# Peptides against a protein of PDB entry 3ZOQ, part 11

Target 1, 223 residues: chain A of PDB entry 3ZOQ
Amino acid sequence: QLLQDSWWNQLKEEFEKPYYQELREMLKREYAEQTIYPDSRDIFNALHYTSYDDVKVVILGQDPYHGPGQAQGLSFSVKPGVKQPPSLKNIFLELQQDIGCSIPNHGSLVSWAKQGVLLLNTVLTVRRGQANSHKGKGWERLTDRIIDVLSERERPVIFILWGRHAQMKKERIDTSKHFIIESTHPSPFSARNGFFGSRPFSRANAYLEKMGEAPIDWCIKDL

## One batch from the design tools (peptide; made by RFdiffusion4, then SolubleMPNN)

Design b1_p28_6_s4
Fold by OpenDDE base, seed 3:
Structure b1_p28_6_s4 (fold): chain B 223 residues (1-223), chain A 28 residues (1-28)
Amino acid sequence: as target 1 above (223 residues)
Amino acid sequence: MEEEEERRKREEEERRKEEARLLAETYA
């Protein structure tokens, strides 16, 4: 099956819907005719690394990086050996200031994903060099459903919502059960307007501890 | 130079075909 059992049980009905079948056919054509990111095997990496039941924290992105070798199916994350994008550099700067982690020599956030940090983009594919080229093609409906089924889960989730796009999803989150950490986006255009000093990592761990859960080890080891 | 560009284009096309195949298999 396409996904692990825990996610499949939550999302199987979506994959049978016409919108997703149309999305699938579109993607087949796109991958055949153009350079699409991430690699087709990596599209659902966020769900592969973090099961439905293992989700502790959600970090929402918009769409994948559109440069060669960058996207690995995780929001904000880049493959090892790839130069850290500006937003990711700012994330690591805030991480250092928040909890004292060193800045890693790579940009892979896989270690977060393996600990229960769902690194989800709202759109899961992109054409090379064309940001948001797959916007409005059906991904948003699936990823909205991912947010919905997490919101419906009884075990609390922490949602980290950087910037307006992510914050628009707040209406789908039951704040009586789940925790929200909001700030401006880590982008150089907005980071100084509230992202820096927002301390999302320590705040997330504080919520996890309050829930009786193990905190995330946010510090990333060098490769 | 032309042969290298043609080789690169063929390799890219083969990669795209493989990605499309993998996508089809992943969604099966």
Scores: peptide ipSAE 0.038, ipTM 0.581, DockQ to the pose 0.018
Fold by OpenDDE base, seed 5:
Structure b1_p28_6_s4 (fold): chain B 223 residues (1-223), chain A 28 residues (1-28)
Amino acid sequence: as target 1 above (223 residues)
Amino acid sequence: MEEEEERRKREEEERRKEEARLLAETYA
């Protein structure tokens, strides 16, 4: 099956819907005719690394990086050996300021994903060199459903919503059960307007501890 | 009221589009 059991149970009905079938056919053509990122096997990496039941924190991105070798199916994350994009650099700067972590020599956030940080983009594919090229093609409906089923979960989730695009998803989140951490986006265009100093990492861990859950080890080791 | 609401919605949409553009440029 496409997804591990916990996610499949939540999402299987979506994959049978016409919109997803159309999306799938579109993706087949796109991957055949153009360079699409991430690798097709990596599209659902966020769900592969973090099961439905294991989600503690959600960090929403928009769409994958569109440069060669960058995207690995996790929001904001880049494969080892890839230069850290500006937003990711700012994330690590805030991480350092917030909880004292060293800036890693790579940009892979897989260690977060393995601890229950769902690194979800709202759009899961992109054409090379064409940001948002797969916007409005069906991914948003699936990823909205991902947010919905997490919102419906009884065990609380922490949603970290950087920037307006992510914050628009707040309407889908039951704030009586779930925690939301909001700030401006880590992009150089907006980071100084509220992202820096927002301390999302320590705040997330404070909520986790309050819920009796293990905090996330946000510090990333060098490779 | 309706015209003002429509204006507000248009302004909000334009702000969202601009943010999306800026994000796209950041990742380019």
Scores: peptide ipSAE 0.022, ipTM 0.392, DockQ to the pose 0.258
Fold by OpenDDE base, seed 2:
Structure b1_p28_6_s4 (fold): chain B 223 residues (1-223), chain A 28 residues (1-28)
Amino acid sequence: as target 1 above (223 residues)
Amino acid sequence: MEEEEERRKREEEERRKEEARLLAETYA
């Protein structure tokens, strides 16, 4: 099966729907004819690293990085050895200011994913050099369903929604059960308008502690 | 009232387009 059992039980019906079949056929053509990121085996890495039951925090991104060797199937994350993109640099600056973590020498957020931080893009693939090239092709319907099944979960989730695109998903989240942390996007164009000083990491951990859950170790070790 | 709602919708769409552009530039 495509996903581990916990996610498969929540999403298996989506994969049988016409929209996903059309998306799959599109992706087959795209990967055959174009350079597509991430690697096809890495498309669902967010769901592979963080099971449905283990999700504590969700961080929504838009679509994968479109440069060579960058995307690894996790929102905002880049493979080790890859220069940190501007938004990710700002994330680490806020992390340092918020809770005192050092700036890591790499941009991999896998350590967050393994702790229950679902690093989900709303669109899971992109053409090389063409941001949002796979927008409106079906991914958003699947990722909306991911948000829906998390919202329906009894055990609370913390949603970190940076920027308008992510915040548009707020309507799908049951705020009577779940917590939302909102700010402007970490992009250099918006970070100074509310992202910096938003302290999403300490706020997320405060909610986790209130729920009796272990906080996330947000500090990333050098490689 | 309808003109104001349409104006708000257009402004929201423009803001959304601008944010998408800015995000694209950040990832480029």
Scores: peptide ipSAE 0.018, ipTM 0.411, DockQ to the pose 0.275
Fold by OpenDDE base, seed 1:
Structure b1_p28_6_s4 (fold): chain B 223 residues (1-223), chain A 28 residues (1-28)
Amino acid sequence: as target 1 above (223 residues)
Amino acid sequence: MEEEEERRKREEEERRKEEARLLAETYA
């Protein structure tokens, strides 16, 4: 099956809907005719690394990096050996200032994903060099459903919402049950306006501790 | 140079075809 059992049970009905069938047919053409990121096998990496039941934290991104070898199917994450994008550099700077982690020599956030940090983009594919080229093609409906089923889960989730795009999803989150951490985006254009000093990592762990959950080890080891 | 560019274009086309096939097989 397309997804592991815990996610499949939540999302299987979406994959049978016309919008997703149309999206799939579009993607088949796009991957055949254009250079599309991430690799097709990596599209659902966020759901592969973090099961529905294991989600502790959600970090929302917009769409994948559109440069060669960058996108890993995880929001903000880049494959090992890839230069860290500016937003990711700022994430690591905040991580260092927040909880004292060293800046890693790579940009892979897989270690977070494996601990229950769902690194979800709202749009899961992109054309090379064309940011948001797959916006409005059906991904947002699926990823909205992902947010919805997490919001409906009895076990609380922590949503980290950087910038306006991510914060627009707050309306879909039951804030009586789930925790929200909001700030400006880590982009160089916005980071100094509230992202730096927002301490999302320590705050997330503080909520996890209150819930009786194991905290995330946010520190990333060098490769 | 022209042969190398043509080779590169063919390799990229084959990569795209493989990605499309993989997508179809994985997400059918």
Scores: peptide ipSAE 0.043, ipTM 0.632, DockQ to the pose 0.019

Design b1_p28_7_s2
Fold by OpenDDE base, seed 5:
Structure b1_p28_7_s2 (fold): chain B 223 residues (1-223), chain A 28 residues (1-28)
Amino acid sequence: as target 1 above (223 residues)
Amino acid sequence: EKEEEEEKKKKEEEEKKREELERLAGEY
């Protein structure tokens, strides 16, 4: 996939590295031999919707949804017409409690991505029905570099780090420049332990306003 | 000292179990 020029300038060196070539050859085999999600054209959707320069907020996920038609290359997001997964339902419940948004009739977060919310998974592909099946195959090295180049950016970024997997990336973030919003994961297993009431959306907007940036319209319209 | 170390170990184990649950739950 051709990345936007701003991301290409930041990541071009990674694409020449052996690990990425090996990852690419692995992915070619995987997509040929098995059902892989998301669609190969959607793998880099987070970078397609949000340029390097346009990133205001980062929300880290783990890996794509492994069910048919779910994943669209954005963390936590599902294609229209797909039933909202439990974690996404809890995200919308917190959104409602935090800033009064209605719960949308779909699970697409594309409207956030278009406003500068980088919806990045640490692993960008998955086998059908096999969560984390592409863990440790090279994606984490690329996505770590994405975090690094954002951390190196002079213009501040807000990182929303839900749960420990995302919070492990905090060591790569220059907290003297960038803002961190941490809570437990929105999963039903952890949401009651600090995700609910964490108010990540209003807090993110409050930081954006302090930086002289336009806030995110977090409210999602029905389709 | 031993009781504080045992409480610290229990917290670390509960913490690891929580990480594993979050990992297994993923985005689901």
Scores: peptide ipSAE 0.070, ipTM 0.613, DockQ to the pose 0.343; fails the geometry check
Fold by OpenDDE base, seed 2:
Structure b1_p28_7_s2 (fold): chain B 223 residues (1-223), chain A 28 residues (1-28)
Amino acid sequence: as target 1 above (223 residues)
Amino acid sequence: EKEEEEEKKKKEEEEKKREELERLAGEY
């Protein structure tokens, strides 16, 4: 996929590496032989909606939703008309408790992405009905590089790291320049153990304001 | 002391089980 110039300048060297060529050839076979999510044109939506320079906040996910019509190339986000997954429902519950936003009638986080929230999964594709089916295929190396180039950026970034998988990326983040917000995952299995009451949205905005940046409008309007 | 160690071990096991469930469930 063609990336915006800002991301292309940061990632062009990765696309020439053997691992990415192998990943690309794997993906060509997978999309031809299997039902893969998201749509191939939506794989890089996180980078399409949020330029390298416009990144204010990063929210790391694991891999895309593996159900029909769910994934749209943004972590935790679902297409309009799709039932909100349990973790996303908990995200909206925390959003309501943190800053008073109403729970939206849809699960699209595109409004966050357009404001500089990079909704990045560590793995960008999945087989239908097979969670983590594309783990260890090369995506993690690319997404690690995305984290690295953001960490190297002089302008600070806020990293929201929900759960252990995301928190493992903390070692790649220069905490002298960048801010980290950590909690348990929004999953029903972990949300009560630290995600609820973590107030990631107000904390992110407080850091943005301290940096002289415009805060994120986290409240999502109904469609 | 023994009760605190058992409670700590129980919390660690519960956390490990939770992580395994998080890993199996992913973002879902």
Scores: peptide ipSAE 0.064, ipTM 0.611, DockQ to the pose 0.263; fails the geometry check
Fold by OpenDDE base, seed 1:
Order: structure tokens, then sequence, then C-alpha cells
Structure b1_p28_7_s2 (fold): chain B 223 residues (1-223), chain A 28 residues (1-28)
């Protein structure tokens, strides 16, 4: 996949490294022999929708949804017509409580991505029905580099870090330049322990306004 | 002191169980 020039300039050196070549060969085999999500053309959708320079907010996920038709290369997001997963439902409940947005009739977060919300998973592929099946295969090294180059950027970024997995990336973020919003994960198992009432959307917009940037329109229109 | 240690240990065990459930369920 051809990345946008802004991301290519930041990541081109990673693609030449042995770990990424090994990852690529692994992925060729996996896509040939197994059902892998998302579609191979959708793997880098987070980078396609949000250029390096346009990133305002980062929301980290773990890996793609492993069910048919769900994953679209954006963290927490599902394709239109797909039932909203539990965590995504809780995200929309918090969105409603935080800033009064209606719960959308679909689970696509593409409208956020187009506004500068980088919806990045730390692992960008998964085997059908096997959560974290592509963990430790090289994606984490690439996505760590994505976090690093954003942390190195002079223009501030807001990192929304839900749950421990995402919060482990905090060590890579220059907190002198960048803002971090942390809470428990939106999962039904953790949402009541601090995600609900964390108001990440209004807090993100308050930081954007303080920086003189346009806020995100977090409200998602029905399709 | 012993009650605080038991409460801390119980909280740590509850947190570990939550993390394990989150891991098993996936962050989905």
Amino acid sequence: as target 1 above (223 residues)
Amino acid sequence: EKEEEEEKKKKEEEEKKREELERLAGEY
C-alpha cells in the first residue's frame, strides 16, 4: 500500500528493516492460507484517513476485530451494517454523556479519522476468530515508531489511552509537548471503573481549543 | 497494617482477574 507522503517520509526507513520484511512475508502467507482481517487494502486505513501532519488526537487500540466484515483498519471502528461491539457501544454512551451526541445507527468512526483522529491499533492484522493471533509478529515495532514520530512532532498531539495496554505506550510520549487522557478501557469489564465519566471527548476538545486548533466534531451522523 | 495489606492484596487479585478477563475477552 502506498502511504500518504507525510507518513511515508516518517516511516520509509521502517519498511526497509528486516523485521518489517519478515512481517510482510508472514502476512503474505497468512492472507493466502487463512482468513485475515481487515482486508489487505484496509490495513493502513488509519494512516490513509489521517495524514501525519493532520493528526490531532490518537486513540490506541490493541488489534482488529476478528469477526467477518467488522474490521476496517481503524481502532474500535466497525464497517456500516455491523453490530456495534460492546466497547464501541460504551464509547458512544460516554460520548452521549460527555457532550450530548446521539448514539449513531452504525459503528464507523471514519468521520473522526477524517478530522485528524488517528484510530491506531498496535497490531494491524488478526486471524479470523483468533484475537491477538498476530501479536509479536512485528506490527508493534512499526506502531511504536508511529507513536515515536508523533511524539517527536513539534505540533502537540492528544493521546487518548484507554486501558493498560494503551497506557503502556505512555513511556514513548513526550508529556512536555503532548497531552494524555487516561482512563480504564471502554470494555464492559472495565468501563464502570473509570471510563464512564472520564469525558475524553470534551477534554480533548478543550486541549485543542487551548492550542488554537479546531475541535473535533465527535458527533457521528446516521447513515 | 494487616487489614490494609489484605485489602491491598484483594484489590491486586481483583485487578489481575479483571486484566485476565479483559485479555481473554480481547479489548473488544
Scores: peptide ipSAE 0.056, ipTM 0.594, DockQ to the pose 0.246; fails the geometry check
Fold by OpenDDE base, seed 4:
Structure b1_p28_7_s2 (fold): chain B 223 residues (1-223), chain A 28 residues (1-28)
Amino acid sequence: as target 1 above (223 residues)
Amino acid sequence: EKEEEEEKKKKEEEEKKREELERLAGEY
């Protein structure tokens, strides 16, 4: 897939490495033999919607939704017409309580991505019905490099780290330059333990304003 | 004291079980 020039310049060396070639060959087999999500054209949608230079906020996810038509290559996001997953519903509940946004009639976060919110999963593909099935296959090495090159950037980034899996990436982030917003995961299993009331959206915008940047319009319009 | 330790241990076990369920459920 052709990445934007800004991401290509940061990641070109990774694409030449053996691990990535092995990952690509694995993915060719997986997509040929099994139902894999997202669509192969959508794998890098996070990087397509948000250039390296345009990243203002990063929201880390684990791996794509494994149900039909759900995953669109953006963490937590689902394609229009797809029922909102429980974690996404809780994200919208927190959004409503934090900054007063209405709950949208769809689950697409593309409007955030277009404003500089990098919706990055640490693993970018999954087998149908098999959560984390592509864990440890090489994606984590690439996505670690994505975090690293963002951490190395002079222009500050806000990292929103929901739950322990995302928080494990904090060691790769230069906290002298970048801002971290941490809470429990939006999952129904953890949301009541700190995600609700964490106000990540207003806090992110407060950091952007302090940096002299335009805030994110987090409110999602109905389709 | 013993009841508080048992309640703490039960909470820690529930939290571990929750994390495992979250891992199995993924981002869902």
Scores: peptide ipSAE 0.059, ipTM 0.602, DockQ to the pose 0.232

## One batch from the design tools (peptide; made by RFdiffusion4, then SolubleMPNN)

Design b1_p29_2_s3
Fold by OpenDDE base, seed 4:
Structure b1_p29_2_s3 (fold): chain B 223 residues (1-223), chain A 29 residues (1-29)
Amino acid sequence: as target 1 above (223 residues)
Amino acid sequence: DEEEEEERRRREEEEERRERERLAADQAL
């Protein structure tokens, strides 16, 4: 069994489909012949840290960081000891301005994942130095199904959609049940055009409180 | 010399990683 029970019950049928078997055989070759990120055991970390039932918030990324030691299977997150990427620095700047959190000495978002923040990339693997190298290979079909089964869930979810690529997933989200927080992407190229001052963290907690749920502790402790 | 030794070490670490991942990917996917 590849996933814990709550996700396996929702996704087991996808792993038996031809598209996933073709993706699997492609990825087995890629991991043998190329430097692929994240480590293969870390591909599904977003689903390992946050159960289907525990999802409160979803933050969509595109694909993993393509540098050595960076990717850990969580969108925007980097392993401890890794220099914070520009987009992640801007996320922490907005976090500080929104709710007063200190900027952490590391880039790991595992503490958010453990509280019910699903840090999902739409593509779960990448070749070293080659952004989007695994685009259109089958991951988008699996991750679209993850969005679909969350949209079908009775208990409401908050979707944080930064930039156009994440916002294209809005058509798959039942906005009669679920909440959407949209802004420009945290990238240095777009952050000043609406990401800064968007206050996604306080807005997410205000929705959680309105639903009678415990808010997320977004503040990250130093290691 | 120090830059060539660091580049050699990085290549060796990448080859060892590819060998580990060749075995691990079959179980992880």
Scores: peptide ipSAE 0.442, ipTM 0.852, DockQ to the pose 0.020; fails the geometry check
Fold by OpenDDE base, seed 1:
Structure b1_p29_2_s3 (fold): chain B 223 residues (1-223), chain A 29 residues (1-29)
Amino acid sequence: as target 1 above (223 residues)
Amino acid sequence: DEEEEEERRRREEEEERRERERLAADQAL
């Protein structure tokens, strides 16, 4: 079984579909012939750290970081000891300005994932140095299904949609049940155009409180 | 040259990683 039971019950049928088998065979070749990220065991880490029922917040990324040791199967997150990418630095700057958290000495968002923040990329693998190299290979169909089954869930979810790529998924989200927080992307090219001052963390917690749920502790401790 | 040795080590580490991942990917997907 590739996933924990809560996700497996929602997604097992996808893994039997031809598109996923084709993706699987492609990825087996890619991992054998190329340097692919994340490590194969880490591909589904977003679903491993956050169960289907425990999802409170979703943060959509595009694809994994394509540098050595960076990707750990969580959107925007990097392994400990890895230099924080520019977008992640801007996420922490906004976190500091929004709710007063200190900037952590590492880039791991695992503490968010463990609290019910689904850190989902729309594409779950990448070739070294080649952003979007696995785009349009089948991952988007699986990750669209992840969004769909969360949208179908009775218990509300908060979707944080940074930039146009993530915002394109809004059409799949039942806005009568679920909350959406939209801004420009945290990238240095877009962050000053609406990401900074968007206060996604306090806004997410304000929705959680309205739902009678425990807020996320967004503050990340140093390692 | 220290740069050539560092590049060689990086290539060897990448090859060893690809070999590990070739075996792991079949179980991870």
Scores: peptide ipSAE 0.452, ipTM 0.856, DockQ to the pose 0.020; fails the geometry check
Fold by OpenDDE base, seed 5:
Structure b1_p29_2_s3 (fold): chain B 223 residues (1-223), chain A 29 residues (1-29)
Amino acid sequence: as target 1 above (223 residues)
Amino acid sequence: DEEEEEERRRREEEEERRERERLAADQAL
């Protein structure tokens, strides 16, 4: 099976649907003919690092980074040794201002994922140098179902929705059960318009504590 | 030319990566 049991039980029916089979056949051609990111084994890393039951927080991204060695199947995250993208730098600046964490020497958010932070992109693949090249190919239907099954879960989830694209998913979230943290996107074009000072990390932990859950250690150690 | 040789190496590494990904994609999707 493609996913661990907790996610497979929620999503197995999606993988049998025609839209996913068409997406799969498209992606097989794309990986054969083009440079696609992330590596095919890393596509579902967000679901591999964070089980359905272990999800405490969701951070929605749009699509993977389209540069060499960057994408690792986690929203906003880059592989170690890769220069931090501008949005990720701003995430770490807000993290420092919010809760006093040091800026890490790398861009890997795997430590968040392992603590129950689902780092989900709405589109899980991209062509090299071509942002949104796999938009509207079927990923959004699968990732909408991921949001739906999390919204259906009785145990509350915290959704961090940076910018308009992530905020469009709010209609799928049962706000009677789940918490939403909204701001502008961490991009340099929008960060000063409400991302900075939004304090998403301390706010997420304050919700977790109110729920009787362990907070996230958002501070990332140097490698 | 060192620039042509570096471009050739980058193309070869990209082709090898595509071949690895072609084989992996069928199992990963």
Scores: peptide ipSAE 0.298, ipTM 0.775, DockQ to the pose 0.020
Fold by OpenDDE base, seed 3:
Structure b1_p29_2_s3 (fold): chain B 223 residues (1-223), chain A 29 residues (1-29)
Amino acid sequence: as target 1 above (223 residues)
Amino acid sequence: DEEEEEERRRREEEEERRERERLAADQAL
């Protein structure tokens, strides 16, 4: 099976649907003919690091980084040794200002994922140098189902929705059960318009504590 | 020159990656 049991039980029916089979056949050609990111084994890393039952927080991204060695199947995250992208630098600046964490010497958010932060992109693949190249190919239908099954879960989830693209998913979230933290996107073009000072990390932990859950250790250690 | 060697190495690494991914993508999807 492609996923661990907790996610497979929620999503197995999607993988049998025509839209996913068409997406799969397209992606097999794309990976053979072009440079596609992330590595194919890393496509579902968000679901591999964070089980369906372990999800505490969701952070939605759009699509993977389209540069060499960057994408690792986690939204906003980059592999160790990769220069931090501008949006990720702003995330760490807000983290420092919000809860006093030091800026890490790397851009890997795997430590968040392992604590129950689902770092989900809505599109899970991209062509080298071509942002949104795999938009509207079927990923959005699968990732919408991921949001739906989390919204259906009885145990509350905290959704962090940065910018309009992520905020469009709010219609799928049962706000009677789940918490939403909204701001402008961490991008340099939008961060000063409400991302900075939004304090998403302390607000997420305050909701977790209110739910009787362990807070996230958002501070990332140097490698 | 060093630039031609770096471009050659990048192309070789991309070709090797595409070959690995051609096999891996069938199992990953």
Scores: peptide ipSAE 0.449, ipTM 0.852, DockQ to the pose 0.020

